# Peptides against a protein of PDB entry 3KDP: the designs that were tried, part 120

Target 1, 230 residues: chain A of PDB entry 3KDP
Amino acid sequence: PFLIFIIANIPLPLGTVTILCIDLGTDMVPAISLAYEQAESDIMKRQPRNPKTDKLVNEQLISMAYGQIGMIQALGGFFTYFVILAENGFLPIHLLGLRVNWDDRWINDVEDSYGQQWTYEQRKIVEFTCHTPFFVTIVVVQWADLVICKTRRNSVFQQGMKNKILIFGLFEETALAAFLSYCPGMGVALRMYPLKPTWWFCAFPYSLLIFVYDEVRKLIIRRRPGGWVE

## One batch from the design tools (peptide; made by RFdiffusion4, then SolubleMPNN)

Design b2_p19_5_s1 (from b2_p19_5, 16 letters changed)
Fold by OpenDDE base, seed 3:
Structure b2_p19_5_s1 (fold): chain B 230 residues (1-230), chain A 19 residues (1-19)
Amino acid sequence: as target 1 above (230 residues)
Amino acid sequence: DFEKWVEEQLKLAKEILKK
């Protein structure tokens, strides 16, 4: 997200604190999952035929899965970002290169896609309005990913404990999202304005799309093993 | 009540941005 902000010179889509919360929250779940998997594998006295290769394959599969999930989450966040800005008159194309003027306090006549002029204060309000929904969108996408992962993991990993850890992680992220969104003073302190309940649903169409895409991908993989879709 | 609270937070944000 920050890299795209720099490269595209768009208004900041996600605050530093929210990034930290995502990194800390989302990365903990994989780490804990891996730690418990190793512990369970050690408890299961079944000597893996090749412990080194099987562990490496599992780690690689997990890393790839989480990498893909992370990309999907980022896409969901940006989707919400663009929706919010579009609803406020800034179409995605117009945002490219706008950062310099957007962040300039002395420019109070930045035009949106419809010719409306925006003061610095108004622009910053819109920017900060994106921060909370972006984070919440990631959490909502993670819910969808849980369903997807449950289906995948049940096929690859018969380990029920992974699901419990994942559910717990999603619960923590949801609780954190609710806390950051609705705790008094968080909007001022963290530049995360309160989220209208309707914005929780902004990610749902995207989550559905991801779900459908993943099911189609799985279907293709099942029908054509070794394809580029893996 | 929630909408009013949101509006209040937005007002506070505006005040901070003016500084």
Scores: peptide ipSAE 0.111, ipTM 0.747, DockQ to the pose 0.049
Fold by OpenDDE base, seed 1:
Structure b2_p19_5_s1 (fold): chain B 230 residues (1-230), chain A 19 residues (1-19)
Amino acid sequence: as target 1 above (230 residues)
Amino acid sequence: DFEKWVEEQLKLAKEILKK
């Protein structure tokens, strides 16, 4: 997400606090899950037939899966970001290269896609209004990913503790998102402004798209066992 | 009531940013 922000020179889609919450919440759940999977693998004493190659393959598969999930989450967040800005008069194309003028306190006549002028304060309110929905979108997408992972047959037993930890992590993230969204003073303290309840649903079409994509992927894998799409 | 509360909080945020 931060790379796209730098490359596209768009208004900041994620606040520092939101990034910290993602790093502490979203990245912690996978790390804990990996630690528990290693611990369960160690407990289940099935020495992989070739411990070096099988461990490497599993680590690579897990790394690729988490990398893909993270990319999907970022895309969902950016989708919500662009929707919010579009509803406020800033079309995605207009946002490209706008950062410099957007962040300039002395420019109070930044025009949106419809010719409306925005003051610095108005722009920053809209920007900070995007931070909370971005985080919420990530959480909602993670719910979808959880459902997708549950439908993968092979890991049902590993799914037990992993599901409990993952569900607990998702609950914590959801509670944190609700706290950051609706606790009085969070806008001032953390620059995370309150979220309209309707924005919680903004991620659902994207989550559905991810679900469809994963089902199609699974269908392709079933039809072509051993393909690069694993 | 909740939507109104959110709108009020957004208004408050706007006022704080203007100061």
Scores: peptide ipSAE 0.113, ipTM 0.742, DockQ to the pose 0.053
Fold by OpenDDE base, seed 5:
Structure b2_p19_5_s1 (fold): chain B 230 residues (1-230), chain A 19 residues (1-19)
Amino acid sequence: as target 1 above (230 residues)
Amino acid sequence: DFEKWVEEQLKLAKEILKK
């Protein structure tokens, strides 16, 4: 997200606080899931695998899959960001290169895509209004990870433990998202302004995308000789 | 009700940023 911010020179889509919350909270769920997948892969391939080569290949494949999921999550966040800004009069094309003027407090006449002038305060409010939804979008997209894990061909016991940990993680993330979004004073303390309920739905297409992606991936893996379980 | 609350918070934010 930060790299895109630098390259596109757009208004900041995520605050430092939200980034920190993602790194400390949101990323734990994929990490735990990855650890379980690796453990399951290791157990299932104990007999036929070359411990040196096959383990590394599996770890790489799993890591790539979660890397791709992370990219889809980021895309979902950016989608929400662009939707919110577009609804406030700033089309995506207009945002490119706008950051310099956007962040200048002495410029109070920044024009949107429709010629409306925005004060610095107004611009910052809409910017900070995007920070929370971006985070929330990531959280909602991660709900798909729970579904993905549940649909894996693992033992009921392994799935149960994994789901319990994932559900707990997702609950914490969701609670954090709700806290940051709706707790009084968050706008002042963290510049996390309240989220309209409609913005939660912006993530749903991306959650579905992750689900479809994972199912397709699983199908491909199952079609390979000898099979593979992630 | 919730939407109104959000709007009020946004208005409050505007006032704070003006200071």
Scores: peptide ipSAE 0.120, ipTM 0.750, DockQ to the pose 0.049
Fold by OpenDDE base, seed 4:
Structure b2_p19_5_s1 (fold): chain B 230 residues (1-230), chain A 19 residues (1-19)
Amino acid sequence: as target 1 above (230 residues)
Amino acid sequence: DFEKWVEEQLKLAKEILKK
């Protein structure tokens, strides 16, 4: 998300706090889940199948899958960001390169896509209105990961601990999202304005996309056992 | 009404940002 922000030079889609929450919550939970799955696999696999090659391949494949899922999650967040800004008169094309003028407090006549002038305060209001929904979108998209884990054929019995860690992580992220979205004073303290409940649904198409992606991936794996997509 | 509360919080945030 931050890389796209730098490259596109768009108004800041996420606050620093939300970025930290994503990094600490959304990225760490999968990593911990993978670490526990590896530990469980090492305990259960009594027979030394060539543990270096099989483990490395599996780690690489899982890492790629999570990387791809993470990209889809980021796309979901940016989608929400662009939708909110578009609803407020800023079309995606108009946002490109707008950051410099957007963040300048002395420019009070930044035009939107329809020629309406926006004061600095008005721009910051809409920016901070994007921060919370972006974060919530990421959290909602991550719920699809839970569904993906449950739909894995071979792992339903072996992934009990992984699922508990994942569920706990998703619960914490959701609770944090709710806290940041609806706790009084968060708009002042963290520049995260309260979220309209309707914005929780903005992520659902991307959750579905992740689900479809995983099903397609699984189909490919089943058709080509030992392929790079595993 | 939760929606009304959210709108009130948004209004408050806007007022604070104007200061």
Scores: peptide ipSAE 0.130, ipTM 0.755, DockQ to the pose 0.054

Design b2_p19_5_s2 (from b2_p19_5, 12 letters changed)
Fold by OpenDDE base, seed 3:
Structure b2_p19_5_s2 (fold): chain B 230 residues (1-230), chain A 19 residues (1-19)
Amino acid sequence: as target 1 above (230 residues)
Amino acid sequence: SFEEYQRKVLELALEILKK
C-alpha cells in the first residue's frame, strides 16, 4: 500500500504503523497456522520422489501461494479505499497524481471529480476515514484466504475447520482489528477514524468472490487434474 | 455513544493537523 502511494502519488490509503500491525500482528499467526495445517492432498504431504527436485517445486508453490494471498489482500484493501473515496466524490482516475496537492495544507480548493472544492481539513478527514476500513478489509479478506488455503484440491466443506491454530489466528486478527478500530486513543495515534460497524461488511462481497472462485478452481482441479488453473 | 466517540476523535485529529 505504501509503495502504491509513492509510485501512483495517491492519497495515503493506510499508515505505515498500521501496515506493520498487519505484517507482525495479523499475518504471523495465520502463517504459522498454515505451516501446521494437515493437508489431505497437497504436494507438501506427498512422498518425495527426488528430494532435491521436489523440494524446489514445493518451495516455489508455497512462495507463489503467499504471494497471491498478499496480492489479493492488497486488492481488497484498495477496493475499499476506492469505494470510500468515490462515495466522497473522488473517482479512482482522479486520484492519480493528486497527492502533492492533497497533502499541501495551503491549497484549500482541491477539486473532486464533480468540481466540488475541498479544504485541507476536509481532505484529511476523508483520508483518515479510509485507513480503518482499509485495515479491516484486509482482515476480512484474510478470513477467506486462510480458509481456502487449507488445501489445494479439497473443498472447504470437505477439509473443515479442524486446525485450532488457524481458528486462533482468525480470532486474533479479528480482535486486533476491533481493538485498533474502537479502542480510545488508537484512532488518533494511528490516524484512523473509528469505523462504523456497517463498513465491516464492505469486504464481504470481495471475500465471497474469492471463496467462490477458489471452490470453482478446486472443483476443476478435481475433475481435470493437471490443468493450468492449478 | 459511538457517535460521540467519533466526534471526539475527529476533534483531536483536527487539533493535531493545526499544529
Scores: peptide ipSAE 0.136, ipTM 0.760, DockQ to the pose 0.046
Fold by OpenDDE base, seed 5:
Structure b2_p19_5_s2 (fold): chain B 230 residues (1-230), chain A 19 residues (1-19)
Amino acid sequence: as target 1 above (230 residues)
Amino acid sequence: SFEEYQRKVLELALEILKK
């Protein structure tokens, strides 16, 4: 998110503190939960052709897959960001390069896509209104990510939801998202203004996308063991 | 209500931004 902020010069979509909450709050319990997840029987029983080289290749492939999932998560967040700004009169194309004027407190006549002028305070309210749903979108997308990370090859439908720690992690991150979204003072402390409940659903298409992506990936792996998709 | 809460938060935010 920060890199896109710099490259596109758009208003800041997500605060730094919120990013820290994701890294420290939402990812820790899931990471621990995965350590206690039962390994796929085929992964443990399958002898590597070359224990040194094949292990390294597999680790790289897994890392790339997680990178792709991370990109889909970011896309989900940005989608929500652009929708909110568009509803407030700022179309995506108009946001490109707008950051300099957007962040200038002395400019109180920044125009939206429809020619309406926005004060600094009004702009910052809209910006901070985007922070919460961006965060919530990431959390909702992470639900799918955490579920699919249980296995490499087996479908979620085959493996099931047996890890109680993982389930607890899902509730923990959801509770954190609700706390940051609706607790009094979060708008001041974290610049996360209250989120309309309807915005929780904006991430669902992306969660579904991740789920479908992973199921297709796993299907390919099952049909072509040792392929490049693993 | 949620709307009242949102309004209060926005009002407070505006006050802070004006400083």
Scores: peptide ipSAE 0.023, ipTM 0.598, DockQ to the pose 0.046
Fold by OpenDDE base, seed 1:
Structure b2_p19_5_s2 (fold): chain B 230 residues (1-230), chain A 19 residues (1-19)
Amino acid sequence: as target 1 above (230 residues)
Amino acid sequence: SFEEYQRKVLELALEILKK
């Protein structure tokens, strides 16, 4: 998300604090899950036949899968961002290169796609209004990711411990999203303004997309075992 | 109402941004 912001010079879709919350809140659960997977794999004595190559392959596969899922998450977040800005008169094409003028507090006549002039304060409100739904979109997409991770494990005991961790992660992410979205003062402190409950549903198509993607990936893996798509 | 809450938060944010 931040790379697209830099490259396209668009208004900031997600604040640094929100990114930190994602990193600490949402990415911690996958990291813990992976740490437990490694610990459980060590306990289950499934030593990879070739520990060097099999670990490297698994790490590459995991890295690629997370990279791809991360791209889908980013696309979902940007979709909500562009929808909100479009509803407020800023079409995606108009946002390209607008950041410099957008962030300048002394320019109070930035025009939208329809010729309406926006003050600095008005622009910042719209920008900060995008932060919350972007975050919520990531959380909702993470639900799908966590469910996908659950279905990859064949062991009932591994599924049990992972289920508790996954359930805790889902609860933590959802609670964090609700806290950041609706707790008084968080909008001002974190620049995450309150989100209408209807916006939670905007992420659902992307969650479905991740499920479809994972099913397609699983089909490819079943047809071509050992491929880079794992 | 939630809408009133949103308005209040936005108004407060505007006041802070004006300072």
Scores: peptide ipSAE 0.105, ipTM 0.735, DockQ to the pose 0.049
Fold by OpenDDE base, seed 4:
Structure b2_p19_5_s2 (fold): chain B 230 residues (1-230), chain A 19 residues (1-19)
Amino acid sequence: as target 1 above (230 residues)
Amino acid sequence: SFEEYQRKVLELALEILKK
């Protein structure tokens, strides 16, 4: 999120402290859960033929999986970010390059996509309104991502939810999201304004899409082993 | 209510931004 913020010069979608909460509080337990997951790796089902090569391949696969999860999370978060800003009159294309004027407290006439002028205070309210939903969206997307990453080939319905650590991670993430969203003082301390419950569902269509896509992908892999879809 | 809480947080945020 921060890289896109810099590259696109858009208003800050997520605060630095909130990013740290994601990295340390949200991503840690899932990462541990995945490490303990007897991942249906095609490699682990077979005794390692070459321990050195198999370890390297496994490390690469894990790193790619984490990279993909991170990208999907970012996409989900930015989706929510753009939805919120669009609802407040800022279309995505208008946000490009807007950061400089957005963060300048002496400019009180920043125009949205519809010509409405926004004061500094109004802009900051909208910005901080994005922080909590962005964070919550990441958590919601992580639910799906963690579930789909549990298996590489088998359907979630076939593998089942046997990993207690994964389940614990899902609850921990949800609890953290609820705490940061609704605990008194978080709006001031972390600039995470209270989230309307409806915003929890903002990423659900996206999560559903990636879930369905992954299930279809896995189905194709099962039907055509060694295909390009792997 | 949640709406009242949200309003209170926003008001407090505005006060901080004015300083």
Scores: peptide ipSAE 0.147, ipTM 0.762, DockQ to the pose 0.047

Design b2_p19_5_s3 (from b2_p19_5, 15 letters changed)
Fold by OpenDDE base, seed 2:
Structure b2_p19_5_s3 (fold): chain B 230 residues (1-230), chain A 19 residues (1-19)
Amino acid sequence: as target 1 above (230 residues)
Amino acid sequence: DFEEWRKKVLEEAKKILKE
């Protein structure tokens, strides 16, 4: 998100504090969940063809899968960002290069895509209104990530949600999202303005996408053992 | 009402940003 902000010169999609909340609050939960998750019996029973090469390949493939999930998360965040700005009159193309004027406090006549002029205060309200739903989007997408991290091969429907740490993680992330979104003072302290409840649904397509992606991946692994998708 | 509260928060935010 930050790199795109710099390269495209768009209004800041995600605040630094929000990034820290993601890294320390949300991203840690999956890591903890993974630490307490039991190894799949099928993985443990599999004899490596080449202990050195197969281990490296498997680790690489797993890392790639999580990298792809991370990309989907980022896309979800940006989707939410662009939707909110578009609803407020700023189409994605119009945002390119707009940062300089957007962040200038002395420019109070920045035009949106429809010719409406926006004051600095109005612009910043819209910007900070994007920070909260971006964060919430990441949390909602991470719900899927937490669930899929339970297994590498088995379907979510087959394995179920028996891990207490997983359930706790889902609760903690949701509680954190609610706290940061609706607790009094968060707008001032963290520049996270209150989120309309309807915006929670903006992330659902991407959460679903991760589920579908992982289920398809796991299905392929089950049907084609030793494939590149592992 | 949530919407009224939200509007109030946003109006206060505007005031802060003017400072």
Scores: peptide ipSAE 0.191, ipTM 0.798, DockQ to the pose 0.047
Fold by OpenDDE base, seed 3:
Structure b2_p19_5_s3 (fold): chain B 230 residues (1-230), chain A 19 residues (1-19)
Amino acid sequence: as target 1 above (230 residues)
Amino acid sequence: DFEEWRKKVLEEAKKILKE
């Protein structure tokens, strides 16, 4: 998200705090899950048939899957960002290259897509209003992973541990999202302004998309082992 | 009310941004 901000010169879609929250709350869950799965395998004395290749294949498959899911999550976040800005008069095309004028506090007549002039304060309010729902969108999309994880593994024990780790991670990120969104003072201090409760539902189509994506991926893997979608 | 609270937060944000 930050790279897109720099390259496309759009208003900042995701603040530093939200990025850190994603890293700590969301992106850490796969790593922890992998660590516990390895530890569990060692405890169960499960000897892999080929220790070197089987571990590498599993790590690669998981990394690719979560990388792809991460891209869908980012897409969901940007969708929410563009929807909010569009509702406030800024169409996506109009945002391209707008950053320089957007961030200049001395320019108080930045026009939206409909010719309405926006002061610096007004623009920044809209920008920071996008930060929270972007993060919340990522969190809500992660909820779909609960269902995905239940269907990926047949081992009740592995499934149970993975579910516990995932549920814990989802709880942390959801609690953090709620805290950042609704705790008094946090909005102003962290430039993550309070989210309308209805915006929590904006991510639901993308949660469904991830679910469908995973089911399709599984279907392809079953029919064509070693495919690029793994 | 949430909307009233949100409005207050946004007004405070505007004040900070003007400084």
Scores: peptide ipSAE 0.187, ipTM 0.794, DockQ to the pose 0.048
Fold by OpenDDE base, seed 4:
Structure b2_p19_5_s3 (fold): chain B 230 residues (1-230), chain A 19 residues (1-19)
Amino acid sequence: as target 1 above (230 residues)
Amino acid sequence: DFEEWRKKVLEEAKKILKE
């Protein structure tokens, strides 16, 4: 998110507070959940064929998986960001290079994509309005990510949701998201403004895509053991 | 109404930003 902010010079999609909440709230719980995953996972049951050669490969695969998950999460977050800004009159193409004027408090006539002028206060409100939904989007994407990471080869439908720690983690993240979004005073204290209920669904297409992609991948792996997708 | 409450929060935020 920060790299895209620098390269594209767009309004800040994610605030410091939301970044902190993601790091502490959405990264820690999944890590704990995965660490204490029950022995029903096919990932944990399969010993490496050769511990000396496969250790490095496994580390690379884990790193790659986390990298891919992080990229998908970022894409989901940016999608939500662009949706909210578009709903408020700022199309994605118009946001490119807008940061300089956006952050200038003395410019009170920044135009949106439709010619509407925005004061500094209005712009900052809509900017901060994106922060909470970005966080919520990460949480929603985490639902799918955590579920698909439970198994490497088996379908979620075949393996089932027997991991109580995973379920607890999902609940905790959702509760945190709801608390930060709707608890009175959060707007003043953390600049986390309340979300429209519809914004919770912005990440759902991405979650669905991840789920479908993973299920297809797993299906291919099951049908063609030893393939490049494994 | 949730939308009214949300609107109120945003209006208060606007006041704070003006200060």
Scores: peptide ipSAE 0.259, ipTM 0.836, DockQ to the pose 0.048
Fold by OpenDDE base, seed 5:
Structure b2_p19_5_s3 (fold): chain B 230 residues (1-230), chain A 19 residues (1-19)
Amino acid sequence: as target 1 above (230 residues)
Amino acid sequence: DFEEWRKKVLEEAKKILKE
């Protein structure tokens, strides 16, 4: 996300605090899921497979899958960002290269896509209004990971333990998102302004996309000899 | 209620950003 910000020279889509929350809170759930998938794969490969080669391949496949999921999450976040800015009069095309003027405190007449002039304060409020929804979008998209994990596992018992860990992780990140979004004083302390409840729904198409992606992936894996490569 | 509160927060934010 930060790289796109630099390359496109758009207003900052994520705040420092939100980035930290993603790294420390949100990313933990996928990491735990990945660890369980690897462990299950290792157990299954105790069969007369070349354990070294097969383990390595499975770890790579799992890592790649979660990498792709992470990319979809980022896309969802950016989608939310663009929707919010578009609703406020800034179309995506207009945002390209706008950062320089956007971040200049002394320019109070930055025009949106419709010719409306925005003060520095107004612009920054809209910018910071995007930071939390980006994080929230990632959280909502990660709810799909819970469903994916439930459907990937053959053992109901193992699924149960994994689900408990995932549910706990998702609860933590959701609670954190709600806290950062709506707790009084967060706007002052962290410049994370309250988001409209409707912004939570921006992530739902991407959650569905992740679900579809994973089902397709599973289907492909099932068609290969040797069964499920988790 | 929420929208009113949100507006209040945003107005406060505007004041802080002016400083």
Scores: peptide ipSAE 0.243, ipTM 0.830, DockQ to the pose 0.048

